# Peptides against a protein of PDB entry 6RO1: the designs that were tried, part 32

Target 1, 216 residues: chain A of PDB entry 6RO1
Amino acid sequence: LGKEIEEYIHKPKYCLPFLQPGRLVKVKNEGDDFGWGVVVNFSKKSNVKPNSGELDPLYVVEVLLRCSKESLKNSATEAAKPAKPDEKGEMQVVPVLVHLLSAISSVRLYIPKDLRPVDNRQSVLKSIQEVQKRFPDGIPLLDPIDDMGIQDQGLKKVIQKVEAFEHRMYSHPLHNDPNLETVYTLCEKKAQIAIDIKSAKRELKKARTVLQMDEL

## One batch from the design tools (peptide; made by RFdiffusion4, then SolubleMPNN)

Design b1_p12_1_s2 (from b1_p12_1, 5 letters changed)
Fold by OpenDDE base, seed 4:
Structure b1_p12_1_s2 (fold): chain B 216 residues (1-216), chain A 12 residues (1-12)
Amino acid sequence: as target 1 above (216 residues)
Amino acid sequence: MKTGYEIDRTPL
């Protein structure tokens, strides 16, 4: 259910207007959960689908993410990895494909204009942690309908199913009827996203070390 | 440096 909403939210046609500098976003790359990061900027890259010749523009968002210190050493050859739970990590500007955004917050941080100094990047981590303290129930999300203006009837049906599922889960916690169909539709769409990720990664590999580019 | 955050639900 949450992943079905994610599949709408991370579409460039919906999320790009909300990728302003300072926007809090969650970044997830397969098994690598970076958690909350901060948008620095985004860019459109021209891409041509190798098989169709169609122009398929790639959208890359630069996100300040908490990375492992090991990722700093290998940053020229390896994709950034999230900081371990036991480490402080280091905040880095990581180029991320827009479809790797798992959530978009209504929160925008004030960020330093110069992110070259480590102290300036680490100050943003302190700001994220302050926001997390102020929202103990979780950092607030943009509403996909009311805030993002997504009119897609497929999304509305997903939300209605989520609300109905949540209502059933809260009313009957023991009736985990894993509606296998919802899991299958989620898995198929996740697989399609993973394919679109793979195609997008191939083209970005030609330009910069972007998250997930090295796993193709 | 400006510190803090805002709630911004507006598009570009």
Scores: peptide ipSAE 0.579, ipTM 0.923, DockQ to the pose 0.804
Fold by OpenDDE base, seed 5:
Structure b1_p12_1_s2 (fold): chain B 216 residues (1-216), chain A 12 residues (1-12)
Amino acid sequence: as target 1 above (216 residues)
Amino acid sequence: MKTGYEIDRTPL
């Protein structure tokens, strides 16, 4: 369910108006979860599909992400890697394809105008951590319908299923309905299938776009 | 430097 929502929110048609500087976003690249980062800016790149000659605009968002220090040394030749849980890491501005956004927050940070100094970038990490402390149940998300204006009937059906599941979960003690475990397992399997479809679409798009990031 | 955050649900 959450991943089916993610397939809508990362579409440029819906998310671009909300990619203002300071917007908190989650970035996930296959197995690499960067967690929460901050939008710096976005750009539209003209891309020509090599096989059709069709203009397929690539949307690149520059996101300030907590990266591994090891990946910074190789940043000229290798894609940025997320900081390990035990690592301090370093905040870096990473060009991210918009379809790699896994969540968009209602929170916007005030960010330094100059992110060239390391201290300015690290100050943003401190601000993210302060926001996380204020939201112990998780950083608030934009509502895909009410905030983002997504009218897609497929999304509405997904949300109605989430709400009906949450309502059943709270109305019936988890201990007595064997159908709830089946619904969780089906939601996890469907979430995993949606990951795998998203990862496969991302790999298909990356196999096309990593070839084009080496040409940029 | 401006510090802090806002809740902003508005599009650009």
Scores: peptide ipSAE 0.574, ipTM 0.922, DockQ to the pose 0.829
Fold by OpenDDE base, seed 2:
Structure b1_p12_1_s2 (fold): chain B 216 residues (1-216), chain A 12 residues (1-12)
Amino acid sequence: as target 1 above (216 residues)
Amino acid sequence: MKTGYEIDRTPL
């Protein structure tokens, strides 16, 4: 359910208008959870699919993320990794493929104009932590229907199922969901997107170390 | 430096 909503909100056609500087976003890359970061900017990259010659635009969002200090030493050659729970880490501007955004907040931070100084980047972490203290039940999300204007009937059905499931979890405990076929067509589109992403990854990795998932 | 946040539900 939450993952099914994520598959809609991270689509460029829906999320790009909301990727303004200072927007809070969650970033996940496979097993790597960066948690909440801050949008700095985004860019469109032209990509040519090697097998079809079709132009598939890649969207890269620069996100200020809390990274492991170990990954920073190799930042030119290796993808950034999240700070371990026991480490302080360092806030870094990481180029992220837009589909790695797992959540988008209604919150926008005021950010320093110059993020080159470490102290300016670390000040943003303090601002995120202050927002988290003000929202003990979690940082508020953009509504995918009311705020993001997503009209997709598939999403409306997912939300109705979430609301019905939440309402049922509050009312009664057990039964199975049968929608396997919609998962297969989404998995084939995901597998084709994953192949296209793996190809695009190889070309983007040559040009810029971009944070990316190997499997969607 | 401007510190703080706003709630912004608007697109660009």
Scores: peptide ipSAE 0.575, ipTM 0.922, DockQ to the pose 0.804
Fold by OpenDDE base, seed 3:
Structure b1_p12_1_s2 (fold): chain B 216 residues (1-216), chain A 12 residues (1-12)
Amino acid sequence: as target 1 above (216 residues)
Amino acid sequence: MKTGYEIDRTPL
């Protein structure tokens, strides 16, 4: 269920208005969880598809993330890596594709105007840690419907299922619903199928765009 | 430096 919500919130048409400087965002890249970072700015890059002349806009957000010191030494050639749990790490401004945002907070930090000094970047980490201490149950999220204005009926059905699941989980002692694992596994399978269908549709759209070019 | 945070649920 959470992954199905992520598929809506990371769409540029929904999230771009909320990517203001200082916005807390959660960043994941495949197996790499960077946790909570802070938006510095965003840019729209016009990728001209070399073959169709169609402008496929690439959206990149610069996010201040806690990175491993090892990844910084090779930063010219290697993608940034998250700091290990026991590592201090270093705060770096990382260009992130908007679809790698897994969560968007209602919290917006005041950030230093100049993030070139290491001390200014590390001060933002202290601010994130202070916010995390103020929200022991987790940093508050933007509501996809009420705050982000997402009117998609598919999302509304997902949220209704989450609410009905949470209501059942809190109404029954956690030990008594043998369907919790089945519902979680079904929700994960459905989320995976939705990702796979979306990936397959992207590949099919790329393949059709290539095939339509070979037929012209 | 401005320290702290705000709760901002508004779009640009």
Scores: peptide ipSAE 0.568, ipTM 0.922, DockQ to the pose 0.831

Design b1_p12_1_s3 (from b1_p12_1, 4 letters changed)
Fold by OpenDDE base, seed 4:
Structure b1_p12_1_s3 (fold): chain B 216 residues (1-216), chain A 12 residues (1-12)
Amino acid sequence: as target 1 above (216 residues)
Amino acid sequence: MKTGYEIDRKPL
């Protein structure tokens, strides 16, 4: 259910207006969970689908993420990796494909204008940690309908199912497995997204190391 | 540097 909402939220047609500098976003790349990062900037790249010749614009968001120091040594050849749980890590500006955004917060940070100094980047981590302390139940999300204005009837049906499922989950213990078909449709959508990501990665590899580039 | 955050629910 949460993943079905993500499939709407990460669509460029919905999320791009909300990718302002300072916006808190969650970034997830397959098994790599970066957690909360901060939008620095956004860019549209022209992409041409190799099989159709159709212009498929690639949307890249630069996100300040907590990365492992080990992954930074190989940043010319390898994608950034999330900081280990026991590691302080280092805040790095990582180019991220927009579909790797798993959540978008209503919170927007004030960020330093110059993120070249390490201290300026690390100051943003302190700001994220302060926000996390102020929201013990979790950093608030943008509402897909009320804030993001998504009119898609498919999303409305997903939200209604989530609300009904949450209401049911709070009312009854976990004994009804939500239909395997919804998990399969999510897995197929994830697989299609992963294919679209792989296609998009080939073009970005020409310009800059982007999160998820090395799985081609 | 401005420190802190705002709640911003508006599109660009």
Scores: peptide ipSAE 0.582, ipTM 0.923, DockQ to the pose 0.808
Fold by OpenDDE base, seed 2:
Structure b1_p12_1_s3 (fold): chain B 216 residues (1-216), chain A 12 residues (1-12)
Amino acid sequence: as target 1 above (216 residues)
Amino acid sequence: MKTGYEIDRKPL
């Protein structure tokens, strides 16, 4: 359910208008959870699908993320990794594929104009922590329907199921998941997207180390 | 530097 909503909100058609500088976003890459970061900018990259010659534009968002110091030593060749819970880490501007955005907040931070100094980047981490203190139940999300304007009937059905499940989890626990067949057609589109992402990975990795998933 | 945040639900 939450993951099914994520599959709508990370689509470029819906999220790009909300990727303004200072927007809070969550970034996940496989097992790597970066938590909340801050949008700096985004760019459209031309990608050519190797099998069809079709132009499939890649959207890369530069996100200020809390990274491990180990990943920064190899930042020219290796993808950034999240700071460990026991590690201070360092705030870095990381190029992220837009589909790795797991959440988009209604919150926008005021960010420093120059993010080259470490102190300016670390000041943004303090601002994120101040926002988290003001929202003990979690940083507020954009509404996918009311704020993001997503009219997809599939999402409306997912939200109605989430609301009905939240209402039912408050009223009775019963397990039965009937949606196995929609998972297969989504897995084939997802496998094709993963192949297109893997080819695009090879091209973008030659030009800039971009944060991306190998398997969706 | 401007510090703080706003709630912004608007597209670009």
Scores: peptide ipSAE 0.581, ipTM 0.923, DockQ to the pose 0.809
Fold by OpenDDE base, seed 3:
Structure b1_p12_1_s3 (fold): chain B 216 residues (1-216), chain A 12 residues (1-12)
Amino acid sequence: as target 1 above (216 residues)
Amino acid sequence: MKTGYEIDRKPL
């Protein structure tokens, strides 16, 4: 369910209008969870598909992310890595493919105009942490239907299933619906198969796209 | 520096 919603919100046609400077976004790359970062800007790169000659636009968003200090030493050739849980880390502007955005917040930060000084970048981390303290139940998300205007009937059916699931989960003690485990296991198996097929297609596309970004 | 945040649900 949450991953099915993510498949809509990270599409450029839906998310690009909401990638204004200061927007809070979550970034995930495979096993690497960067958590909450801040949009600095975005760019559209024209990519020629190697097999069709068709221009497939690649969208890159520059996101200020908390990175490990180890990854910064090799930053000329290696992808940025998230800070370890107990690490202070350093805030860096990282070029991120738009499809790596796992969430988009309704929160927009005021950011420094100049992010070249380390102190200015680290001030943004303090601002993220202050926002997190104000939202103990989690940073508020954009609504994919009401805020983002996604009219896709597939998404509406996913949301209705989430709402019906949450309503059943809160209205009935977890002990009385034997179909909950079967629906969870079937939704997890279908989600896992859809994730594995999409992960394999995304790994193939990410391997091509990261290779193409390292060449650009 | 401008400090703080806004709730902005609007597209550009």
Scores: peptide ipSAE 0.573, ipTM 0.923, DockQ to the pose 0.833
Fold by OpenDDE base, seed 5:
Structure b1_p12_1_s3 (fold): chain B 216 residues (1-216), chain A 12 residues (1-12)
Amino acid sequence: as target 1 above (216 residues)
Amino acid sequence: MKTGYEIDRKPL
């Protein structure tokens, strides 16, 4: 369910209008969860599919992400890695393929105009942490239907299943509907498969500065 | 520097 929603929201057709500077987004690359970052800008890159010669435009979003200090040393040759849970990390502007956006928030931060100074980048991390404190149940998402205008019937069916699931769970919290575990397990398995496909491609192409440009 | 956030549900 959550992943099936992700498959819609990360499509350039739907998400690009909402990738304004300061937009909070979640970035996940394979097993690497960067958590919440901030959109700086996006760019359209010309990509030519090697087998068809068709122009498949790549959308690269520059996202300010909390990266491990180890990944910064290798940032010229290796893809950025998320900060470890117990690590302070460092906020870096990472070029990210748009399909790596796992969530898009209704929250938009005011960001410094110059992100070259470390202090300006780290100030944005403080702002993210302040927003997280204000939303203890999680940072609010854009509604994929009402805010993002996604009319896809597949998504509407997914949302209806989520709503009917949540309604049943809250109406009968003591009845383990065995269908609940199956839906979560399928979502986690699709999660892991998308992670594993991503990881296999990233291992193949350790030499590019764009997050997941190695998978293309 | 502008600090803080807004709730922005609007497209560009």
Scores: peptide ipSAE 0.579, ipTM 0.923, DockQ to the pose 0.845

Design b1_p12_2_s1 (from b1_p12_2, 6 letters changed)
Fold by OpenDDE base, seed 3:
Structure b1_p12_2_s1 (fold): chain B 216 residues (1-216), chain A 12 residues (1-12)
Amino acid sequence: as target 1 above (216 residues)
Amino acid sequence: MEPKSDAPFKWF
């Protein structure tokens, strides 16, 4: 279910409009979880598949990510690696394929105009950490339907299944498996968080609609 | 093509 939603969100046709500078995004490449980073820039590259006269467009987003210091030494030849949990790491601008975006936040940060100084890049890490402190239940996501405008019936069915599963989890005390209680409490917290996010987004939309009405 | 979206966002 969560992975199925991710498969819609990371599609260029849906996510590209939301990759503005300062947007918080989560980057994951297979086993490498970079966590939350900040969009710096966006570019379209054309890739010519050698056997198809069709130009498949590759979309690359430059994301400021917390990288291991080991990645600095090999940055010319090797892919950046995420900082270890115990490591301080360093914020680096990493070119990321758009399909590696696992999440897109409703939050945008003000970023320094010059990211060449290490201190300017590290200031953005402090800002991410401050946002994480303000959202203990997790950084707020864009709504795939209400914010991203995804009309795909497959996604709507997935969301309905998630909502129905959440509702069934709440309404049916499922069987006596003690491991189900921990999953249940996590799903309860997640659904309460989803409701609170949906409420906070509705308030933010209302506040924006009110601000737009006062500017007219 | 620059990302264009009227989607709600919160600045920090």
Scores: peptide ipSAE 0.038, ipTM 0.749, DockQ to the pose 0.072
Fold by OpenDDE base, seed 4:
Structure b1_p12_2_s1 (fold): chain B 216 residues (1-216), chain A 12 residues (1-12)
Amino acid sequence: as target 1 above (216 residues)
Amino acid sequence: MEPKSDAPFKWF
């Protein structure tokens, strides 16, 4: 369910209006969880799909993220890596594809005008940590319907299922009901099936795009 | 292009 919401939130159609400087965003890239970072800037890059000539704009958000100092030494050839839990790390401005945003907060921070000095970047980490202290239950999210104005009926149905699931989780005492693990496993399987259907639809779209070029 | 949005936000 959470992953199904993420699949709406990270769409440029919905999230771009909310990517103002200072916005808190959560960044995940495959196995790399950067956690919470701060939006610095946003850019639209023209991309031409190699197999259709169709303009597919890439949306890149520059996010100030806590990175491993080891990964930054190799930054000429390697993507930035998240700081290890026990590592101090270093705050760096990382260009992130918008689809890698896993969450968007209602919180915006004041950021220094010049982020070139390390001290200015590290000051933003202190601000993130202060926000985290103020919200022990987690940094507040933008509501995808009420705050983001997403009218998609698929999302509304996902949210209704989340709310109905949360209501069931809170209204039923956590009895070690083996059905809860079954419901979690079923929700994970359903989320995986939704990912697989989306992957298959992307692959089918790619295959159709290739077929349309061979017919031109 | 800066996102122009009256999106709700809280400053900290």
Scores: peptide ipSAE 0.026, ipTM 0.684, DockQ to the pose 0.086
Fold by OpenDDE base, seed 2:
Structure b1_p12_2_s1 (fold): chain B 216 residues (1-216), chain A 12 residues (1-12)
Amino acid sequence: as target 1 above (216 residues)
Amino acid sequence: MEPKSDAPFKWF
């Protein structure tokens, strides 16, 4: 279910409008989970499919990611690797194919104009860590329907299945685990916070649409 | 082209 949602959100036709500088994104390449990084910029590269000669544009997003220092020494030829859990790592601007974005946040950070100094890049890691402290249940995601405007009926069915699974996971009395009430109350609070965020976002969108109408 | 979105975002 989560992977099925990912297959929609990482499509360029849906995610490109949300890849503004400072947007928090999660990057995963096969076994390499970089976690949360920050969008610096994106570019469209012309690519030609070798078998059809068809133009298949590659979308590359530059993302500031926490990388292993070992991978940086070989950076001329080797792909960046995520920092190990025990490693401090270093924040680097990494070119990432857009389909490697596993999540897109509603959060956007201010980034330094010059990312050449290590201290400027490491300041962004401090900002990510501060966001993570503010969101102990995880960094808030863009809603694929309400925020991203995805109209795909397949995605709507996936979300309905997730909601029905969550509702069943909550409504099935696992009667006997005392930790389930805490998880249930946290998940009801998270669901209520998600509803309140959706309502507040709808009101903010209405208010912005009204403010844009009053400036015309 | 910078991506433009009317989608809500939160600055920190």
Scores: peptide ipSAE 0.026, ipTM 0.693, DockQ to the pose 0.077
Fold by OpenDDE base, seed 5:
Structure b1_p12_2_s1 (fold): chain B 216 residues (1-216), chain A 12 residues (1-12)
Amino acid sequence: as target 1 above (216 residues)
Amino acid sequence: MEPKSDAPFKWF
């Protein structure tokens, strides 16, 4: 259910109005979870599909993300990698395709005007950590219907299923189970796997469509 | 293009 929501919110037609400088966003690229970062800016890049000549505009958001220092040494040849949980890391401005945004917060941060100094970038990490301390149940999300104005009936049905599931969970005797955190973590992992499978199936379908065009 | 949103936000 969580990723069925992600499949709507990361679409440029819905999320672009909310990608203001300082907006907290969560970034995930395949197996790489960068966690929460801060929007710096976004750009529209003209892309031409090689096979159709159709203009498929790529939206790139520059996000200040906590990156591994090891990956930064190789930044000329390799994509930035997320900092390990135990690593301090370094905040870097990373160009991210908009479809890699897994969440958008209602929170915005004041960002330094000059992000060239490392200390200015690291100050933003301190601000993210302060926000996380203020929201122990997690950083608040934009509501996809009420805040983002998404009218899609598929999304409304997903939200209704989430609400009905949450209501059933809170009414369940397991709500007082000390293992609840373990069950939540397993449910989140299962939700994440189901989504990764759906993404991989879509990529496989795209790749198969390209291969079928080369065989004709 | 600057993103315009009237959605609730908290500043920190």
Scores: peptide ipSAE 0.081, ipTM 0.785, DockQ to the pose 0.102

Design b1_p12_2_s2 (from b1_p12_2, 5 letters changed)
Fold by OpenDDE base, seed 2:
Structure b1_p12_2_s2 (fold): chain B 216 residues (1-216), chain A 12 residues (1-12)
Amino acid sequence: as target 1 above (216 residues)
Amino acid sequence: PEPKSDAPFKWF
């Protein structure tokens, strides 16, 4: 179910309008979880499918990600790897295919204009960590329906199933489902998405109210 | 063109 929402969010037709510089995004590539990064830039590349000759446009987003120092030494030939939990790592601008975005936040950061200096890139990590401290339950997500405007009936059904599952989990503890951990991880991701959406909607209502109060 | 969204965002 969280994966099913992810399959909508990472589609270029839905996410591209939200990939502004400074937008917080989660990046995951197979087993490599980079966690939260910051959008720097977006580009569309022409790609031709080798078998059909059809134009399949590649959407690449440059994201500031916390990378392992080992992957940086080999950066000429190797894909960037996430920093290990015990590693400090280094913030790097990594070109990421848009389908590798696992989440998009309602939060945007101010980023330095020049990201060539290590200190400027590392300042963005401090800003991410400050946002994480402000949101102990997790960084607020964009609502796929209300914020992203996704009208897909499949997604609406997925969200309804999530909400109904959350409501059932709160109303009746499903103590006996052997897939409980997978369902809990999916439902914690979803409850977190739904809480983050509700929290983002509340914080957005507050931020609009604050912006309206600072203009009064 | 830079992606533009009317979706609300919070700056930090």
Scores: peptide ipSAE 0.038, ipTM 0.739, DockQ to the pose 0.073
Fold by OpenDDE base, seed 3:
Structure b1_p12_2_s2 (fold): chain B 216 residues (1-216), chain A 12 residues (1-12)
Amino acid sequence: as target 1 above (216 residues)
Amino acid sequence: PEPKSDAPFKWF
């Protein structure tokens, strides 16, 4: 269910209006969870390589993220890595593909105008940690319907299922129903199948659009 | 274009 909501939120057509400087965002890349970072800047990169049938513009957001000090040494050639839990890390401006945003907060931080000094970047980490202390149950998220204005009936049905599930979870002491894992795994499988069908349909539409452009 | 949203946000 949370992953199904994430699939709507990370779409450029929905999230771009909310990627203002100072916005708190959560960044996850496969196994690498960077946690909460701060949007610094947004750029549209039209990497229209003429031979990649991806007519869809790539969107890159520069996010101030807590990175491992080990990743600093190879930062010119290697992707930034998240700081280990016990590591202090260093705040760095990392170019992030918009689809790697796992969450968007209603919170915005004031950021220093000059992020070149390490101390200015580290001050933002202190501000994130202060916000996290103010929200022990987690940093507040943008509502995908009320705040983000997502009118997708698929998302509305997902949210209604989440609410109904949460209501059932709180109303029934069956927090220990082993069927919960099965329902989650079935919902995740159905979500993954819906992703795979949507990605396959997108690739098929891209391939068809490329074929139609080669016929013009 | 700069992201413009009228969505509420809280500054800290």
Scores: peptide ipSAE 0.070, ipTM 0.731, DockQ to the pose 0.085
Fold by OpenDDE base, seed 5:
Structure b1_p12_2_s2 (fold): chain B 216 residues (1-216), chain A 12 residues (1-12)
Amino acid sequence: as target 1 above (216 residues)
Amino acid sequence: PEPKSDAPFKWF
């Protein structure tokens, strides 16, 4: 279910309108979870498929990500690695293929105009951490239907299955099925994150109104 | 303008 939603939201036709500078996005490459980063910009690269000669445009988003300092010492040709949980890491602008975006937030941050200084990049990490403190249940996601306008019937069926599962979880308290506990704990974390995202989106809409008032 | 970094951009 969550992965099936990701397969829709990372498609360029849906996500590109939401990849504005300052957008919070989650980046994952195979086993490497970079967590939450901030969009700097995006570009369209022409790619020619070697076997068909067909132009398959690659969309690259430049994302400020918390990278391991060990990976920064490695050659410019090596892929960046995520910072370890207990590592300070360093915020780097990393070109990311758009299909590696595992989540897109409703939150946008103001970013420094010049990201060349390390301190300016690290200030963005401080801003991400402040957002995470404001959203203890998790950073609010864009709604694929209401915010992103995705009309795909496959996605609507996935969402309906999630909602029907959530409704069943809330209507039948967990008294009788021990095999449900592990799936329920993961799904309650996700469902609580989704409800808290909806509450937190309302609070963020209120708080954006307040933050825009404090910057006036 | 492409964002400039003091560190190299790494592809995924």
Scores: peptide ipSAE 0.009, ipTM 0.518, DockQ to the pose 0.034
Fold by OpenDDE base, seed 4:
Structure b1_p12_2_s2 (fold): chain B 216 residues (1-216), chain A 12 residues (1-12)
Amino acid sequence: as target 1 above (216 residues)
Amino acid sequence: PEPKSDAPFKWF
């Protein structure tokens, strides 16, 4: 269910209006969880798909993230890696593709105007940690319907299922339902099927767009 | 679309 919501909110169509400087965002790249970072800037890069000539704009957000000092030594050739749990790390401005945003907060931070000094970047980490202390249950998210204005009926159905699941979780403590693992597995399978249907629809749309370009 | 200044937020 959470992953299904992520699949809506990380779309440029929905999230770009909320990527203002200072916005808290969560960044995840495959196995690399950077956790919470702060939006610094946003850019649109023109990209031409080599096989279709279709303009596929890449949306890049510069996010101040806590990175491992080890990965920064190789920054010319290697992607930044998240700081290890036992590591202090270093706050770095990392260019992130918008689809790697796993969450968007209602919180915005005041950021230093100059992020070139290490101390200015590390001050933002202190501000993130202060926000985390103020929200022990987690940093508040933008509501995808009420705050983000997403009208997608698929998302509304996902949220209704989340709310109905949460209501069932709180009304029946999960420890007593022997079918809970089955319900989680079914929810994960259903989420995976929804992802697979969406990937197949994207491929079908790409194939149709290519066919329409060959008929022009 | 571009970032909207009036988008919901709370400053900290």
Scores: peptide ipSAE 0.120, ipTM 0.749, DockQ to the pose 0.084

